Peptides against a protein of PDB entry 4GMN. Designs and how they scored, part 311

Target 1, 375 residues: chain A of PDB entry 4GMN
Amino acid sequence: RYANITLLALVTLASIGTDFQETLVKGNQGSRESPISAADEEWNGFDDADGDAMDVDQKSSSGEDQEEDYEEIDVKEDDEDDDDDSITSEMQADMERVVGADGTDDGDLEDLPTLRELIQTAVPQLIRLSNLPIDSDESLTIQSHALSALNNISWTISCLEFANGENANIHNAWYPTAKKIWRKTILPILEADSADLKLATQVTSLAWAVARVLHGETPTDGNPHRKFISLYHSSKQQAGGNSNSIEEPEDPFQGLGVKCIGVVGSLAHDPAPIEVNREVGVFLVTLLRQSNNVPPAEIVEALNQLFDIYGDEELACDKEVFWKDGFLKHLEEFLPKMRTLTKGIDKRTQPELRTRADEALLNLGRFVQYKKKHA

## One batch from the design tools (peptide; made by RFdiffusion4, then SolubleMPNN)

Design b2_p29_5_s2 (from b2_p29_5, 19 letters changed)
Fold by OpenDDE base, seed 2:
Structure b2_p29_5_s2 (fold): chain B 375 residues (1-375), chain A 29 residues (1-29)
Amino acid sequence: as target 1 above (375 residues)
Amino acid sequence: SFQEEIRKRILEEEKERFRREVEQQEALA
């Protein structure tokens, strides 16, 4: 009885986190119908469809008129108008305020009562539930649902703009809680060295969401970047051995490998220790060098992380790591490989992966030019 | 930063697109 009530409450908190995210997305994204992943799916990332989608100026090279008879695949829009009117009027009002508010500098969420209660009341309970001793399948189920709820909440918050002091009130309220999630939920699970790949995927997704806000201010206790690099390598070894096809997530960007790259990339940002930055940078550049054996989605993520980490020439990591370790040469040498990789992705079967690969290729060319100009 | 150069480029490309659209509309009127 109590377990079922706890599970229902956790599912409800996970759904609230997703709904809050979706409406923040709908508020920040104009009329682009991004496919709403079902509310029951653990939200495992934002498509960084920041509205700054680099318009790949597809200069239509006038290729000749091959009339390929496109069979109109009548994708039945199953209008499952699941009008899950689950968005309370209070949540809608909080969301309209988050999208419209010039952030006041004080970590006061007086104007965001739902978000305040989520951060101050719900999240501390989820942290407690995720950190309970596992003694039964029921306790494992509770942990999984608590991690999913923390994941959805943390991802939602990680999609807010915090640059230039935007949403500073939310950032200031979240920041201590994010550090608490890291220390009380993420690190203990990583230290338990569990062979459970599902749990590893959940904790890595949560770690990425948390690290997207904390960046280089993420607690360095126990060298978490090395743990995620180790997890990356371990995940590649296990996929080869047990013919239990862990169903590779239908979305190539939801893979544990991508999530590990996202975490370590985020951890390597300033003000991360320069040695942490170096170890991560070397890891990412090594993936590009070994790209023949790396999934395309992981290459895309590794490139984006490299652009973000080393995009600012004023940072200590530019001189002490990027230039000193000769990363530009590796990026230049990777350009022709990236072109081949991107062209090898079928636009019909993997349109998103192809789009993101085309963007990453474009940005790689731009980045190499930028770094040469600022050398 | 690289990110700032990219954002600036996108904004310049959008402004140029908008200018061309306005010029096309004025040429049709």
Scores: peptide ipSAE 0.383, ipTM 0.781, DockQ to the pose 0.027
Fold by OpenDDE base, seed 1:
Structure b2_p29_5_s2 (fold): chain B 375 residues (1-375), chain A 29 residues (1-29)
Amino acid sequence: as target 1 above (375 residues)
Amino acid sequence: SFQEEIRKRILEEEKERFRREVEQQEALA
């Protein structure tokens, strides 16, 4: 009983986070199409398979044809367009304020009551639920749903622009909570070294969403970048052995490998320690060098992360890592391989993957030219 | 930064697209 109510509440919070994300995306069409697809964890609905097949013995009683003259009650179709706007009017009003808000520097969410309640009341409870002792299948289910809800909320917030002081109030409210999610939810799960690939995927998705806001300010305690690199390699080893198809997510960008790349890329941004940046940069460049066995979606993500990490020549990582470790040469040598890879993607069967690969190829050429000009 | 250069290029490409669309509409009117 209490478990079912908790599960329903967690499901509802996860759904709210998805709907909020979709509407923020639709409203923010003028800013960067951040590839938002990473938040659509298909909520596998509760298959209540306990449909006891009540063998309703259809006794064929030949009941008489009473032609009841059903008077056509002219049911006025009141087109109550029950627009099942799953988004509450309060959430929609908060979203309109977020899209329209010229960044007030005050970390006050007085004007954003729904978002405030999500951050201040819901998220701390979800963090607590994600840290329950796993002693039953029920506790594992609660953890999974808590992670899903945290994922969707964190992804939604990570889709906001925080550059140039935009949404500074939301950033300031979220930032301490994001660090709390990292330290209290993500790190403990990563340290438990679970063989559960589902849990690993959920925590990695959440870690990416959190790291997209915290970037290089993400706590470096316990070298989390190395844990995600290790998880990346472990995921590749497991996929080769047991042909228990973990259903490769229909979206190639939802794969655990892509999520691992997204996390470590985000962790490597300034002001990350130069050694963290170097280890991640070497990992990403190594994927490009070994691209023959790397999924195209992971290559696209690795390229985008490299552009974002090393796009600014004023950053310490440009001189101390990018130029010092000779990354430009590896990117130049990868250009012809990327052209071949991109051309090999069928536009009919994988249109999104092809589009993102065409963009990444274009940007790779531009990036190499940019770096040569700013050498 | 590279990101700023890309943002400028996108904005220039969009402005040029919009200009062509307006010129096409004016030519049909």
Scores: peptide ipSAE 0.384, ipTM 0.783, DockQ to the pose 0.031
Fold by OpenDDE base, seed 4:
Structure b2_p29_5_s2 (fold): chain B 375 residues (1-375), chain A 29 residues (1-29)
Amino acid sequence: as target 1 above (375 residues)
Amino acid sequence: SFQEEIRKRILEEEKERFRREVEQQEALA
């Protein structure tokens, strides 16, 4: 009885996290339709159409207009009037305020009551549920659902702009909670050294969402970057051996490898310790050097992370890691490989992967030129 | 930063796109 109520509450909280994401995606006209998966689907990340993706001037190669008659599949809108309108309306109103509000720096969420309750009331309960002793399939199920709910919430908040003091009220409210998720949920699961790749994927997704807000201020206790690097390597070893393909997610960007790269990249941002930055930077550059055996999506993510980590020449990591360890040479040597890799992606079967690879290739060329000017 | 250079370019490209769209609409009216 209590288990079913807890499960229902967790599913509802996961749904709430998804609905917030939907509202953010609708409010941000520039964010691509990330397929908003069903309320029971774990939101595994969004396509960061990073505002740092330089518009690929899609030179319309005038390929012949084969007018393929798109048969309008008349998808009958079965108007199932699901009465769930009330929660969605308050959440929508909160998210509309988030997009429009000059955030005060005080962390006050008075104008965002739903988000406040989510952060202050729901998340601390989800953290507790994710930390239950795993002694049964029921406790494992509860942990999984608690992680999914935390993931969806954390991802949704990580989609907000916090640069230049934007949404500072939300940032300041979330920041201590994000650190609590990291210390109470993520670290204990990573320390348990579970061979469960499903759990590892869930915790890594959550870790990425949390680290996208905390960046280099993510707690470095126990060197979590090394655990995620180890997890990356372990995941590659398992995929090579057992024909029990963990169904590689149909989306290449939802793979555990991509998530590991996203986490460690985010952890390496300033003000991360220089040695953490170095270890991550060397890991990422090593992926580029070994690119023949690395999925294209992981290469795209590794490039974006390298641009973000080393894009600012005023940061200590630029001098002490990027230039000192000769990363520019490795990036320049990777340019022809990236061109080959990108051209090898079929635009028809993998349009998103191809687009993001074309963007990453363009940015790689620009980044190499930028770094040469600021040398 | 590199990011600032990118953001600046995107914003310049968007402004130029918007200008062209307005000019096209004015030419059709």
Scores: peptide ipSAE 0.379, ipTM 0.782, DockQ to the pose 0.031
Fold by OpenDDE base, seed 3:
Structure b2_p29_5_s2 (fold): chain B 375 residues (1-375), chain A 29 residues (1-29)
Amino acid sequence: as target 1 above (375 residues)
Amino acid sequence: SFQEEIRKRILEEEKERFRREVEQQEALA
């Protein structure tokens, strides 16, 4: 009885986090229908395209008008306007304020009461529930749902722009909570060294969402980047051996490998220790060198992370890692491989993967040129 | 930064797209 109420509350909190995210995504991207699937699904990543998505003017080559007479299957859209928009008018008002938020406020969430209660009241309870002793299938289920709720909330907040002091009020309110999630939820689960790949995937997704806000200010205690690199390698070894096809997520960007790359990439940003940055940078560049055996989505993510980490020539990591360790040469040598990889992705079967690979290829060319100009 | 160069280029391309759309609308009116 109490378990079912706790589970229902956790599912409701996860749903609220998803609904907020959908609305923030719709608000920031305009008409880009990101296919966010059903309310029960754990949101596992955002397309970071808002920063660096150059609209490639795909000149539509005039494909011939094959009038395939698509029989108009009169799918009666039963407009069941199930306007079961579970979003309260208060949540809607908070989201509208977040999209319009002038980042000038001193970390007070007075104007964002729902977000305030989410961060200050709900998240601390979710952290507690995610850190319960696992002694039963019920406690494992509670942990999983608490992680999913934390994931969706953390991802939603990570979709906000915090650059240039934007949303500083939300950032300042979230930052201590994000560090608490890291220290009280993520690190203990990583230290437990569980063979549960589902739990590892959930904690890695949450870690990515948290690290997308904390970046190099993520607590470096216990070298978490090495744990995620180890998890990456371990996941590759398991996928090759056990016939338990953990259903590869339908979305190639939802894979544990991509999530591990996203986490370690985010952890390597300034002001991360140069040693952490170097280990991550070497890991990412090594993936590019070994690209023949790496999923295309992981290559796309590794490239984006490399652009973000090493995009600023004023940072210490540019001189001490990027140039010193000769990363430019590896990126240049990878360009022809990336062109081949990208062209090998079928636009019909994997349109998103192809689009993101075309973008990453374009940005790789631009990045190499940029770095040569600022050498 | 590279990110700032890309953001500037995106913003310039968007502004140019918007200018062309406005010019096309004005030419149709």
Scores: peptide ipSAE 0.381, ipTM 0.784, DockQ to the pose 0.031

Design b2_p29_5_s3 (from b2_p29_5, 18 letters changed)
Fold by OpenDDE base, seed 1:
Structure b2_p29_5_s3 (fold): chain B 375 residues (1-375), chain A 29 residues (1-29)
Amino acid sequence: as target 1 above (375 residues)
Amino acid sequence: SFQEEIRKQILEQERERFRREVEQQRKEA
């Protein structure tokens, strides 16, 4: 009984997080093309366990045809447009305020009551639920749903612009909570070395969402970037062996490989330690060198991460890693391969992947020219 | 930064697109 209520509450929180994200993406269409959120892990609905259809032997009792004249109650279809606006009017009002909010520096969420309750009340409970002792299938289910809810919330917040002091109130409220998710949820799951690829995918998605806000300020304790690089390589080795098609997510950008790249890329941003940045940069450049065996979506993500990490010539990582380790040469040598890869993507079957690959190719050419000019 | 240069290029392209659309609407009116 309590478990079912907890499960339903987690389902509802995860749904709210998805709907909130979709509406933020729609509202933000006036600014940058929203990075297509890796948050659309479709909540695979409650697989209703096979209710063993008790074959209730329909004893054909020939009960008499009482023609009860059911008066056709003309139920006026009140078109209750149950616009099942899955977004509460309070959430919509908070979203309109977030999109319109001139960045007030105060970490006060007084004007954002729904977001405040989500961060201050819901997230700390979800962190506790994600850390339950795993002793039953029920505890695994609760953990999975808690991770999904944390994922959706974290992704939604990570889609907000925090550059130039925008949304500083939300950033300041989220930042300590994001660090708490990292330390209390993500790191313990990564340290448990579970062979569960589903759990690994969920925690990696959550880690990416959290790292998209924390960047190089993400706690480096235990070298989490190496764990995600190891997870990337392990996922590739497992996919080659058993033809249990882990159904490649219908979206190429939802793959565990893309998520691993997104996490480690985000972790490598300034002010990350130069050694962390170097290890990630070498990993990303190595993917480009080995591109014949790398999915196109992972190449697109690896390129975007490289542009974001090494786009600023004033950062220590530009001089100490990008130029010192000769990354420009590898990017320039990759341009012909990227053109071939992008042209190989069918626009009809994979329109999004093709669009993002065309953009990444364009940006690669621009980035190489930019770096040559600022050498 | 590269990101700032890309942002400027996108914004300039959008402004040029918008100018062309407004000029096209003025020719159809």
Scores: peptide ipSAE 0.355, ipTM 0.749, DockQ to the pose 0.031
Fold by OpenDDE base, seed 4:
Structure b2_p29_5_s3 (fold): chain B 375 residues (1-375), chain A 29 residues (1-29)
Amino acid sequence: as target 1 above (375 residues)
Amino acid sequence: SFQEEIRKQILEQERERFRREVEQQRKEA
């Protein structure tokens, strides 16, 4: 009983996190930064595999055919557009305020009571549930749902603009909680080094969402970037051996490889240690050099991460890593390969992948020109 | 930064697009 209520509450929190993201996406349609639909992991419904068909031997008592005249009750299909307005009017009002609020610096969420309650009350419970000992299938299920809820919440918040002091109140409220998620949920799961690729994918998605806000201020304890790089390589080795069992996500951008790139890219931003930045930068540039064996979505993500990490010439990583390690040459040499790769993507079958590849190709050309001008 | 240059270029392109759309509407009116 308590387990089912906890699971239902976790599913509800995960749903709320998705609905909140969709509402943010609808509200933020004015800024063409395509929200990375990384939270559209379809709720793979519980396979009700427990079809314990209790063969109830219903003895055929031959009761007589009373032709009950089914009066055709002309049920007017009132198209109750059950607009399942699952978004509470309070959540919608909070979303409208988030989109409209010039960020007050005070880190106070007084004007955002639902978001405040989500961050301050729900997330700390989800962190506890995600950090349960894995000793049963029930604990695994609870952990998975807690990770899903944390993922959706973290992704939603990571889609907010925090540049130039925008949403500073939300940022300041989220920042300590994001660090708690990292230290209490992400790191313990990464340190457990589980062979569970589903769990690894969930924790990596969450890690990316958290790292998209924390960037180089993400706790570097234990060199988590190396763990995600190792996970990237391990995932490629496993996929190559057992191509039948891991349903590659239909969305190329939901792949564990993309998620690993997103995490390590985010971790490498200033003020990350230069050696962390270097290791990540070398990893990303190496993917471009090996692009013939790398999925196009991972190349797109690796390019975007490289643009974000090395886009500012005033940062220490520009001089100490980008120029020193000769990354520009590798990007220039990759430009013709990227053109070929992008042209190889069918616009009809993979329209999103093609669009994002066309954008990444355009930005690669611009980036190379920018870096040559600012050399 | 590169990001600032891109943002500026996008904004300039959008402003130019909007100007063209307004000029086109004025020619059709």
Scores: peptide ipSAE 0.359, ipTM 0.747, DockQ to the pose 0.029
Fold by OpenDDE base, seed 5:
Structure b2_p29_5_s3 (fold): chain B 375 residues (1-375), chain A 29 residues (1-29)
Amino acid sequence: as target 1 above (375 residues)
Amino acid sequence: SFQEEIRKQILEQERERFRREVEQQRKEA
């Protein structure tokens, strides 16, 4: 009973997070196409576990057929298509306020009560649930749903514009909570060194969403970038060995490899330690050099991360890593390979992947020219 | 930054598109 209520509440929080994201996407369609598709993890979490009907051998007690005439109560299925548009009118009003909020109020989330309760009340409980000792299948299920809810919430918030002081109230409320998710949920699960690829994928997705807001201010304790690089390589080794189809996610951008690249790319932004930036930058450039064996979606993500990390010539990483380690040459040498890769993507079968690859190719040409001008 | 240059190029392209659309509407009117 209590487990089922907790599960239902976690499912409901995960769905609220998804619906909130979809609403932000619809509202924000006029501003930057940040890759929002990476957060459309459709909650496929209810695999109907085939109820193994325990054939309880009902012993044949020969009780007499009393034909009780059960009156057919014509239960009118009022198909109340309650389109459970789980987006409460209050959540919609909060979304309209977020899209319309001139970032002038350094104040509390007073005008955003739903978002406030989500950050201040729900997330701290989800963090606790994600940290429960795993002693049963029920505790694993609770952890998975808590991670899914944290993922959806964190992705939704990461889709807000925080540049130029926009949404500063939300950023300021989220920032300490994001650090708490990192330290209390992400790091402990990464340290547990589980062979569970599902758990690894959930934690990596959550880590990416959190790192998209914290960037180089993400806690570097225990060198988490190396763990995600190790996870990237381990995931490639497992996929190559067992003919058990790890069902490649239908969306190429939902792959664990893409998520690992997104995390480490985000971790490498200023003010990250230069050695963290270097290790990540070398990893990303190495993927481009080895591109013949790398999925196109991972190449697109690696390029976008490289543009974001090294796009500012005033940052210490530009001089100390980008120029010093000769990254421009590798990007120039990759241009003809990227043209071939992009042209190889079928527009009919993979329209999104093709569009994002065409954009990344265009930006790669522009980036190389920009860096040559600002050398 | 590169991101600022890209934003500026996008905004310039959008402004040029808008100017062409307004000029075309003036020729059709």
Scores: peptide ipSAE 0.357, ipTM 0.748, DockQ to the pose 0.027
Fold by OpenDDE base, seed 3:
Structure b2_p29_5_s3 (fold): chain B 375 residues (1-375), chain A 29 residues (1-29)
Amino acid sequence: as target 1 above (375 residues)
Amino acid sequence: SFQEEIRKQILEQERERFRREVEQQRKEA
């Protein structure tokens, strides 16, 4: 009984996260047509749909008061508040440098009470539920639903524009929670070395969403980029062997391989350690070199990650990795292969994949030209 | 910039990917 209520609550939270995405995406699309001031992006809360309060007739069945003395398991929250306040202070100082001193938009989601409650109240409970000991099929189901809810929330937030100090209040409120998800949910599951490809796909999807906000500031403990690279390779080996492999998702961009590329690409952004960036960059460039055996969607994702990581010449990774390791030559050599790959995608059967490949091909040509001018 | 254009395109693509992921999750639920 409790499991079903918990599952219903988790499904409801996952649905809330998805409806939240639709509202954010519609808001961001609406703001493109009218210069509505950033202040007038009132989060149009959930329309109070007049949900007819079904009068659940409280039939007072006088069931006897068995005082089952539920021992309050005093879960000592060892609030090891490890004061990771130092990194928050540097981010605040860098944000203060970008927004100016008057733009101390403290993570006062005062104007976003629903988002605040989601981040402060719901997400911590989901983290707890995702990190429960797996001792039953019920606990595994709870974990899966908690991971799904965390994924949907994290992806929704990661789909906001945070460039140039946009949504700084949301970013600042989410950032510590994103780190908590990484440390308390993602890392423990990655360390457990589970052969469960479903769980691996869920945690990798969540990791991508979280890493799209934290970027190179994602905790490097345990070398998570190497774990996701390893998972990428392991997933390819398993798919080749047993015909009972998880049916590749109908959407080529929802595959575990794409998700692994997205995670490691996100982890390699500045200010990631140069060696992390190098290992990821070499991985991505190696996929392009081996493109004959790589799904087109993974090639598209690998290209996008390479463009985003190495598009800024002022970053240390441009000089120390991109130029030093000769990535331009590999991209130039890949350009004719990408043209062939893209042309091989049927527009009728795979219109999305074709569109994304056409864009990636265009961007590859532009990127190569850009880098040649700034050589 | 070229970089900002690429980042914006990637963000839009990832929004659309996630939208499709959610629609798939809703069908499986």
Scores: peptide ipSAE 0.605, ipTM 0.952, DockQ to the pose 0.817

